# Peptides against a protein of PDB entry 6NYY, part 88

Target 1, 212 residues: chain A of PDB entry 6NYY
Amino acid sequence: KHFEQAIERVIGGLEKKTQVLQPEEKKTVAYHEAGHAVAGWYLEHADPLLKVSIIPRGKGLGYAQYLPKEQYLYTKEQLLDRMCMTLGGRVSEEIFFGRITTGAQDDLRKVTQSAYAQIVQFGMNEKVGQISFDLPRQGDMVLEKPYSEATARLIDDEVRILINDAYKRTVALLTEKKADVEKVALLLLEKEVLDKNDMVELLGPRPFAEKS
Target 2, 212 residues: chain A of PDB entry 6NYY as posed
Amino acid sequence: KHFEQAIERVIGGLEKKTQVLQPEEKKTVAYHQAGHAVAGWYLEHADPLLKVSIIPRGKGLGYAQYLPKEQYLYTKEQLLDRMCMTLGGRVSEEIFFGRITTGAQDDLRKVTQSAYAQIVQFGMNEKVGQISFDLPRQGDMVLEKPYSEATARLIDDEVRILINDAYKRTVALLTEKKADVEKVALLLLEKEVLDKNDMVELLGPRPFAEKS

## One batch from the design tools (peptide; made by RFdiffusion4, then SolubleMPNN)

Design b2_p19_3_s1 (from b2_p19_3, 12 letters changed)
Fold by OpenDDE base, seed 2:
Structure b2_p19_3_s1 (fold): chain B 212 residues (1-212), chain A 19 residues (1-19)
Amino acid sequence: as target 1 above (212 residues)
Amino acid sequence: DVIEELHRMSQSSTIGELE
C-alpha cells in the first residue's frame, strides 16, 4: 500500500478529495478510463492493468495504471496494441457519447509520438523504408530535416494511416466489448477505484497469461 | 529516450485543467 501510494504520488500528484467535477464530466471520465481498462484487458500485448481510478490527481481526472514490463525490444504488433490501449479512452467517449473531449490530449500525444517513432526511428513502415532519424527533442533547434519535403509529407501521411488503423482496431474491439466497458464504467462511478481483482470479478480472468 | 517514452504509454490519464 505504501509503495503504491508513493508511485501514485510521483505519477499523479496529490489526490483531490473534493468532487470538483460535475456529474456529467465524472461520467465522461469513468467511461474514458473504462475504455483504457477494457482495451488493455483484451489486447494481448498490453501491459497488465494494476489500477483504474477516476479520482483526480494533479492534472489527471482519472487514470489507468499498468505494470510495466522490463522490455527493451518492441515488435510492431506490441506497439500497435499499446497504441490501441492508449486510444481506448477516446474511442469509449465516441462509442458512448457520440462526441469527443479534450481529455485524450495526452493519449493522442503519446500515440502520435509512438507512430512517428515507428516510422522515422524504427524503420517499421514499408513506404518510408528502412530509415532512422532522431526526432527533435522538445527545445532543440529544429535542425534541418535530413530528408526532402516530399519525404516529410510521406511520413506525415503514413503516421496518420498508422494512427487511424489503431483507432479503427480500437473501435472494433470496444464495440465488441461495449457491455464490458459499460460494466467497468458503472462500477468506477460507484467505487471510484478498481484494481485487478475487481476487473477479474467483473469481466473474468484476463484472456492472456501474464508473462512474468 | 524513445523507449522510456514507450514505457510511459503504460499509463493513461484523462487530462483536464483542474482549475
Scores: peptide ipSAE 0.220, ipTM 0.808, DockQ to the pose 0.557; fails the geometry check
Fold by OpenDDE base, seed 5:
Structure b2_p19_3_s1 (fold): chain B 212 residues (1-212), chain A 19 residues (1-19)
Amino acid sequence: as target 1 above (212 residues)
Amino acid sequence: DVIEELHRMSQSSTIGELE
């Protein structure tokens, strides 16, 4: 319990006990986080869910925490599933509310970074080819790109394609699992915090063996 | 580290404040 709280503080910051969300916003957060949780549950290469919460912490109104694997090599398929899991919140909002919110801004940042890395660092795109460029670090003024403007346009186009494909895959998944997303969201609204055991009770065992 | 950034994808959050 103390160890989990310590990890939670490091990752999510301090609980904002004073922040009272409006009921509609709290509902949006619950379905957003349920989208992440369910996407991660049914994606083979997603990390195992540890905890999902709609209690505000730091700048977060809710969060899902996963146990990362000690992994240093990622396949294209693994990276795609991670992108889909990360898009789960935005997709859930679209499916259930027919509208999207600013809540997914950090998720979209992560997805964008992953997509660019796959194309320009990992050489995982056939059109761009087997290239690897160092992405500008946050804060580095990239004075000159090591590629042409035509290549820059190609990269941008292929990034959009990759993200759109991940988005469509996530829409298909969460549409199929729509009832499960709703079950998780409703239970979140009741309990505010769910763990892996709650998810097993609600959805059954995760279909994928936890790689120890 | 790109790998560290990939590991950060093992966390998601609904952001309620504009940075």
Scores: peptide ipSAE 0.219, ipTM 0.809, DockQ to the pose 0.569
Fold by OpenDDE base, seed 1:
Structure b2_p19_3_s1 (fold): chain B 212 residues (1-212), chain A 19 residues (1-19)
Amino acid sequence: as target 1 above (212 residues)
Amino acid sequence: DVIEELHRMSQSSTIGELE
């Protein structure tokens, strides 16, 4: 309990109980967070879900909290599943509303950063090859890229391909699990906060053994 | 402020800034 509360404070800050979302916006948040929760539930390499909330906190409207594993090495497959989980909110919006919102901006930022790192830092792309460059930090002088404009275009193309592949994988997953996303979203609208036990009651036990 | 809040609709601990 104390550890979960500490994580909540670090991730979400103080609950904004005074901020009332419009019903349609609250519904969008619920389905968005349900998308994250369900994607994380059925992706092997996603971190276990601890809590999902649609209570606004700080600058966020909804939150999915996970138990991070101390992990120093990531495989390409693990990074892909994390990307898919992160895209779960956007995909859920598309599936249920036929429209997308600005709510996924931070998710897309994270996915973009991950995709870029995989290609230009970790050498995980076959076309770009076994390369590793430092990511430009905000405020670093526009140092000349250590690669050609042709390589820059290739990187841009392969980033898009990687993100699109993750997106398609997430669409396939959440389409298959559409009823589960609906169950989670509806329960979120009722309870505003769900924990792991609520998810087990709705969906059954997570199909992946908790790596102890 | 509302738009900024919408931009942060989902927060996940799964993917941080890859340093």
Scores: peptide ipSAE 0.049, ipTM 0.618, DockQ to the pose 0.109
Fold by OpenDDE base, seed 4:
Structure b2_p19_3_s1 (fold): chain B 212 residues (1-212), chain A 19 residues (1-19)
Amino acid sequence: as target 1 above (212 residues)
Amino acid sequence: DVIEELHRMSQSSTIGELE
């Protein structure tokens, strides 16, 4: 309990107990977080879910927390599943509400950063090739890109393709698991916080063996 | 650090503009 609370404080900040979401917004958050949780549950290379919450913390209205493995090397497949998990909230909103909200802005930022890193730093795109460039950091003077405008356009196109592929994969997954997303969302609305055990009770054991 | 950012992807949150 103390360890989990410490992790929660480090990651999410202090609970904003005073912030009351409107019921419709709380519902949106519940389905958003359920999308993350279920995507992570059924993606082989996603990190195991620790906790999912719809209690606002800091700037977050809800969150899903995962236990990252001590991993230094990532495969393309692992990065894709992580992107899909990160898109789970946005996809859930689309599937259940037919509309999208601003709630996914940080998720999309993370996905965008991952996609660019895969293409321009890790050389994981066949069209762009085996290249590695430093991404401009926030605040770096607009230094001339070390590549041509044609290469810049190619990078931008391939980033969009990669993100769209991850999005489509997530749509397929959460559509297949739509009933599971609903179960998680409804239970979140009741309990506000779910742990791994709650997920096992709802969905059964995670289909991927946790490499101990 | 790209690796640190990858680790942060293990955390998802719905972000609201809390005034």
Scores: peptide ipSAE 0.222, ipTM 0.809, DockQ to the pose 0.565; fails the geometry check

Design b2_p19_3_s2 (from b2_p19_3, 13 letters changed)
Fold by OpenDDE base, seed 3:
Structure b2_p19_3_s2 (fold): chain B 212 residues (1-212), chain A 19 residues (1-19)
Amino acid sequence: as target 1 above (212 residues)
Amino acid sequence: DVIKELHEMSKSSFIGELE
């Protein structure tokens, strides 16, 4: 128990004791995190859910934590499912509220970075081809791109297509599993923190074997 | 590092102004 709490403090930061969120905001967070949790549950190549919480920590109003595999190689399919899982929060907000919030900004950043990496670093896009360029690091002045403006436009278009495809896939999944998202969201509003066992009780065993 | 960023996708956070 003490060791788990120590790990949680290192990963999540200190829990803020004061509930600053309005009930409607807390509801939005619950459905957002439920979207992540359910998407991760039903996507084969997503990491297994470890914990989902709507207790604010640091700048996060809620979070879903997954058990990452020690993985150094990713397939295109794995990266797509990870993108879908990451979009799960935004998609849940759209499905349940018909509106989107600023809460998904970090998710969208991660998805954008992943999409660009797939296309310009990993050569995973057929139209752009088997190219690999270093992406500008955060804070590096992009002086000169090693490719033409036409290639830049193509990259931007294909990034948008990839993200939109992941988004549509996530919409289809969470629409199919809408009742499960609702169950998770409602239980989050009651318990504030759910673990893997809570998810198994609600949804049944995860349909994909955990490759340990 | 790109691999590090990919690993960070195993953690999602709903970002708001708490501070």
Scores: peptide ipSAE 0.240, ipTM 0.807, DockQ to the pose 0.539
Fold by OpenDDE base, seed 5:
Structure b2_p19_3_s2 (fold): chain B 212 residues (1-212), chain A 19 residues (1-19)
Amino acid sequence: as target 1 above (212 residues)
Amino acid sequence: DVIKELHEMSKSSFIGELE
């Protein structure tokens, strides 16, 4: 318990016990986090869910935590599933509310970074080709891009295509699993925190063998 | 470290405060 709380504090910060969300906001958070949880549950290459919470911590109103695999190599398929999982919150908001919120800002940042890395660092795009450029790190002076403006436009186009494809895949998945997202969201509104066991009780065993 | 950034995708946070 103490170790788990320590990890939670490192990841999410201190609980904001004084912050009372409006019921509609809390509902939005619950469905957002349920989207992440369900997407991760049914995506083969997603990390196993550890915990999902709608208790505000730091700047976060809710969060999902996964057990990262100790892996140093990622396939294109693995990266796509991770993108889809990360988009799960935004997609859930769209499906259930017909509107999107600013809550997915960090998710979209991560998806954007992953998409650019796949195309310009990992050479995973056929149109851009087998290239690898160092992405400017936050704080590095934007050195002259080692490629033409035409290549820059191509990269931007292919990043957009990749993200849109991941988004569409996530929409298809969570539409298929819409009832499961609803179940998780409703249980979150009751318990505020769910673990892997709660998910198993609610949805059944995860259909993918946990790589030990 | 790009790999470290990829590992950060193993957590999500719903952001409710304006930065």
Scores: peptide ipSAE 0.239, ipTM 0.804, DockQ to the pose 0.572
Fold by OpenDDE base, seed 2:
Structure b2_p19_3_s2 (fold): chain B 212 residues (1-212), chain A 19 residues (1-19)
Amino acid sequence: as target 1 above (212 residues)
Amino acid sequence: DVIKELHEMSKSSFIGELE
């Protein structure tokens, strides 16, 4: 318990137990986090779910925590599944509520960053080609881009295509697993925190072997 | 560190303006 609490403090900050979300907001958070959890459960290259919570911490109203692998090399397929998992919350909101919220801001930031990295750092896009440029760090002077404005537009277009493809893949997955997302969301509303064992009890064993 | 940022995708947080 103390070790888990220490990890939770490092990741999410202090629990704001005194902040009562409106019931509709709490419902939105539950379905959002359920979307992440279920997407991660059924995506082969997603990290294993460790914990999902709708207890507000710091600036987060909810979170899904995964067991990170010590991984230094990522395949294109792995990056896609991670993008889909990260989009799971936004997609769940769309499927269940027909509306989107600001809650996915950090998710979209991460997805955007991953997409740009894939295209301009890892050379994973066929149209842009085998190129690798350092992305400007936050606060660095925008160095002159080593490529033309036409290339910049191509990069932006291909980033949008990649993100949209990941989004569509996630929509397809969570639509197929819609009942599972609802089960997880309802259980979250009851328990506020779920672990891997709760997910196994609810959904069955994860279809993919945990790579030890 | 792009790899570090990719690693952080293993964490999702629903961001709300908690007053």
Scores: peptide ipSAE 0.238, ipTM 0.805, DockQ to the pose 0.552; fails the geometry check
Fold by OpenDDE base, seed 4:
Structure b2_p19_3_s2 (fold): chain B 212 residues (1-212), chain A 19 residues (1-19)
Amino acid sequence: as target 1 above (212 residues)
Amino acid sequence: DVIKELHEMSKSSFIGELE
């Protein structure tokens, strides 16, 4: 309990017990977080779920936390599944509500950063090729890009394709697992916090062996 | 650090306030 609370404080900040979400907002958060949780559960290269919560913390109205692996090397497949997991909240909102909210802003930022890194730093795109450029950091003078405008357009196009592919993959997955997303969301609305054991009880064992 | 950012994808958050 103390260890979990310490991790929660480091990751989520202090619980804002004072923010009472409206029931419809809380429902949106629950389904959003359920989308993340279920996507992570059924994606082979996603990190195992540690905790999912709809208790507001800091600026976050909910969160899903995964077991961090000390991993220094990522495959393209791993990065894709991580993108899909990160898109799980947005996709869940679309599937269940037919509308999207601003809640996925941080998720989309992360997905965007990952996509650009894959294309321009890791050389993981066949069209762009085996290149590695430093991404401009926020605050760096917009120095001339080390590549042509044509290359810039190609990069932008391939980033969009990659994100869209991840999005479509996530839509397919969560549509297939729609009933599971709903089960998780409903249980979140009841318990506000779920752990791995709750997920196992609800969904069965994760279909992928945890690499010890 | 790109690797650090990738590690941050091991958590998701629903953001309720515009930054």
Scores: peptide ipSAE 0.240, ipTM 0.804, DockQ to the pose 0.559

Design b2_p19_3_s3 (from b2_p19_3, 12 letters changed)
Fold by OpenDDE base, seed 2:
Structure b2_p19_3_s3 (fold): chain B 212 residues (1-212), chain A 19 residues (1-19)
Amino acid sequence: as target 1 above (212 residues)
Amino acid sequence: DVIEELHEMSKSRTIGELE
């Protein structure tokens, strides 16, 4: 129990017992987190789910934690699936509620960063090409770009395309798995915390082998 | 670090407040 609590603190921060969400917001969080969980479950290159919670912690109203991997090399396919998993919450909100919330802010930040990194650091975009430029760090002064404004526009366009493709992929997946998202969300509303075993009971075994 | 940021994708959160 103490070990689990320690992990939870690392993931989500301290539990905010004073944070009481309205039922509708709690429902939104449940479906949001269910979207993450289910996307991660059915994406080959996503990390396996360890825990999903709708108990507010730190700045999070809920979280999905995946099995950490000692991975230092990523393929395009892996990065795409990770983007899709990260978009799972936003997509779930769209599918179930027909509206989106600010809850996906951190997810979108991560997706945006990943997309730019893929294109301008990892050289993973065919149109932009085999280039690698440093991205400005948070809080760093924006230095002069080592490329033209035309290239900048191309990068921005290709980033948008990549993110939109990931989004569409996630929409397709979670639409296919809509019933599973519902099951997870409803169980979250009941139990507030689900583990891998709960997910197996709901969804069956994860269809992909776990990689360490 | 971009790799560290990629590792942070091993967790997702519904953010309850703007950052």
Scores: peptide ipSAE 0.229, ipTM 0.810, DockQ to the pose 0.543
Fold by OpenDDE base, seed 5:
Structure b2_p19_3_s3 (fold): chain B 212 residues (1-212), chain A 19 residues (1-19)
Amino acid sequence: as target 1 above (212 residues)
Amino acid sequence: DVIEELHEMSKSRTIGELE
């Protein structure tokens, strides 16, 4: 219990017990987090879900926590599934509400960073090619880009394509699993916190063997 | 570390406050 609380504090900050969300906002958060949870459940290369919560903590209204694998090498396919999982919240909002919210800001930041890294650091794009450039870190003086403006435009175009492909893949997945997203969201609204066991009870065993 | 950033993707959150 104490260890879990410590991890939760690192991830979400202090629980804001005083912040009461309006019912409609709480519903939006529940479906958003359910989207993350279900996407992660049915994506082979996603990390296993540990916990999903709609209890506000710090700046977060809800969160999903996954067990990170001790992994240092990522394939293109693995990175795509991680992007899809990260887009799960936004996609769920679109599917269920026909509108999107600002709630996905952090998710989109992560997806954007991953897409750029794949193209300009990992050489995973055929059009851009087998190149690797250091991305300016936050706080580094924007040194002159080591590539032409034409290359910059190509990178931007290919980043957009990659993110859009991940988005479409996530839409297809969560549309197929729409009933499961609904089940998770409704249970979240009831219990506010779900763990892996709750997910197994609700959806059945995760279809991918946990790499022990 | 790019790998550390990739590991951060193992955490998702719905943001309710503007940073």
Scores: peptide ipSAE 0.231, ipTM 0.812, DockQ to the pose 0.558
Fold by OpenDDE base, seed 4:
Structure b2_p19_3_s3 (fold): chain B 212 residues (1-212), chain A 19 residues (1-19)
Amino acid sequence: as target 1 above (212 residues)
Amino acid sequence: DVIEELHEMSKSRTIGELE
């Protein structure tokens, strides 16, 4: 309990118990977080879900926490599943509400950064090739790009393709698991916080063996 | 660090403008 609370404080900041979301917004958050949780549950290379919450903390209206593995090397497949998990909230909103919100801003930022890193730092794109460039950090004067404008356009196109592929994969998954997303969302609206055990009770055991 | 950012992907968060 103390360890979980410490992690929660580090990740989410202080609970803003004073901010009451409107019921419709709370519903949106519940389905958003349920999308993350279910995507992570059924993606082989996603990290195991530790906790999901719709209690606002700092600037976060809800969150899903995963147990990160001590991993230093990532495969392309692992990065894709992480992207899909990160897109789970946005996709859930689209599936259930037919509309999207600003809630996915941080998720999209992370997905965008991951996609660019895969293409321009890790050399994981066949069209761009086995290249590795430093990404300009926020605030660095964008000096001359070490590549041509044609290469820049190619990179941008391939980033979009990668993100769209991850998005489509996530749509397919959460459409298949739509009933599970709804179950999780409804239970979140009731309990506000779910742990791994709640997920096991609701969905059954995660289909992927936790590598001990 | 890109690896640190990848570790941050182990956390999803719905962002609201509460301010």
Scores: peptide ipSAE 0.239, ipTM 0.816, DockQ to the pose 0.578
Fold by OpenDDE base, seed 1:
Structure b2_p19_3_s3 (fold): chain B 212 residues (1-212), chain A 19 residues (1-19)
Amino acid sequence: as target 1 above (212 residues)
Amino acid sequence: DVIEELHEMSKSRTIGELE
């Protein structure tokens, strides 16, 4: 319990009990977080869900917490599933509301970073090739890119393709599991916080064996 | 560390304020 609380503090900060979201915003958050939770539930290489909450904490209106594996090597497939899980909130908003919000800003940042890393650091894109460059950190002098403008354009195009592929995969998944997303969202609106056991009760056991 | 950043993807949050 203390460990979970400590992790919650690190992820969410202090509960802002004083932030009263409008009902429509609360609904948006619930479906957003449900999208993350369900995507993570049905993606093989996603980390197991520990907790999902729609109680505002710090700058977060809601969050999904996963148990990260101590993993040092990632495959393309694993990275793709992680991208899909991260896009789950945005996709859920699109599916259920036909509109998107600013709520996915951090998710999109993470997805963007992952996509660039896959292409320019891990050499995982066939068109760009087996290259590895350090991404400029914020504040590093704009050093000349070690590649041409044509390569820069290619990188940008392939990043967009990769993200779009992840997005489409997530849309397909959450469309298939639309009823499950709805169930999770509605239960979130009722309980505000769900754990793994709530998810098992609601959706059944996760279809992937927990790697012990 | 890119791997550490990948681990941060195991945490999702809905952002209510523009940073």
Scores: peptide ipSAE 0.231, ipTM 0.813, DockQ to the pose 0.557

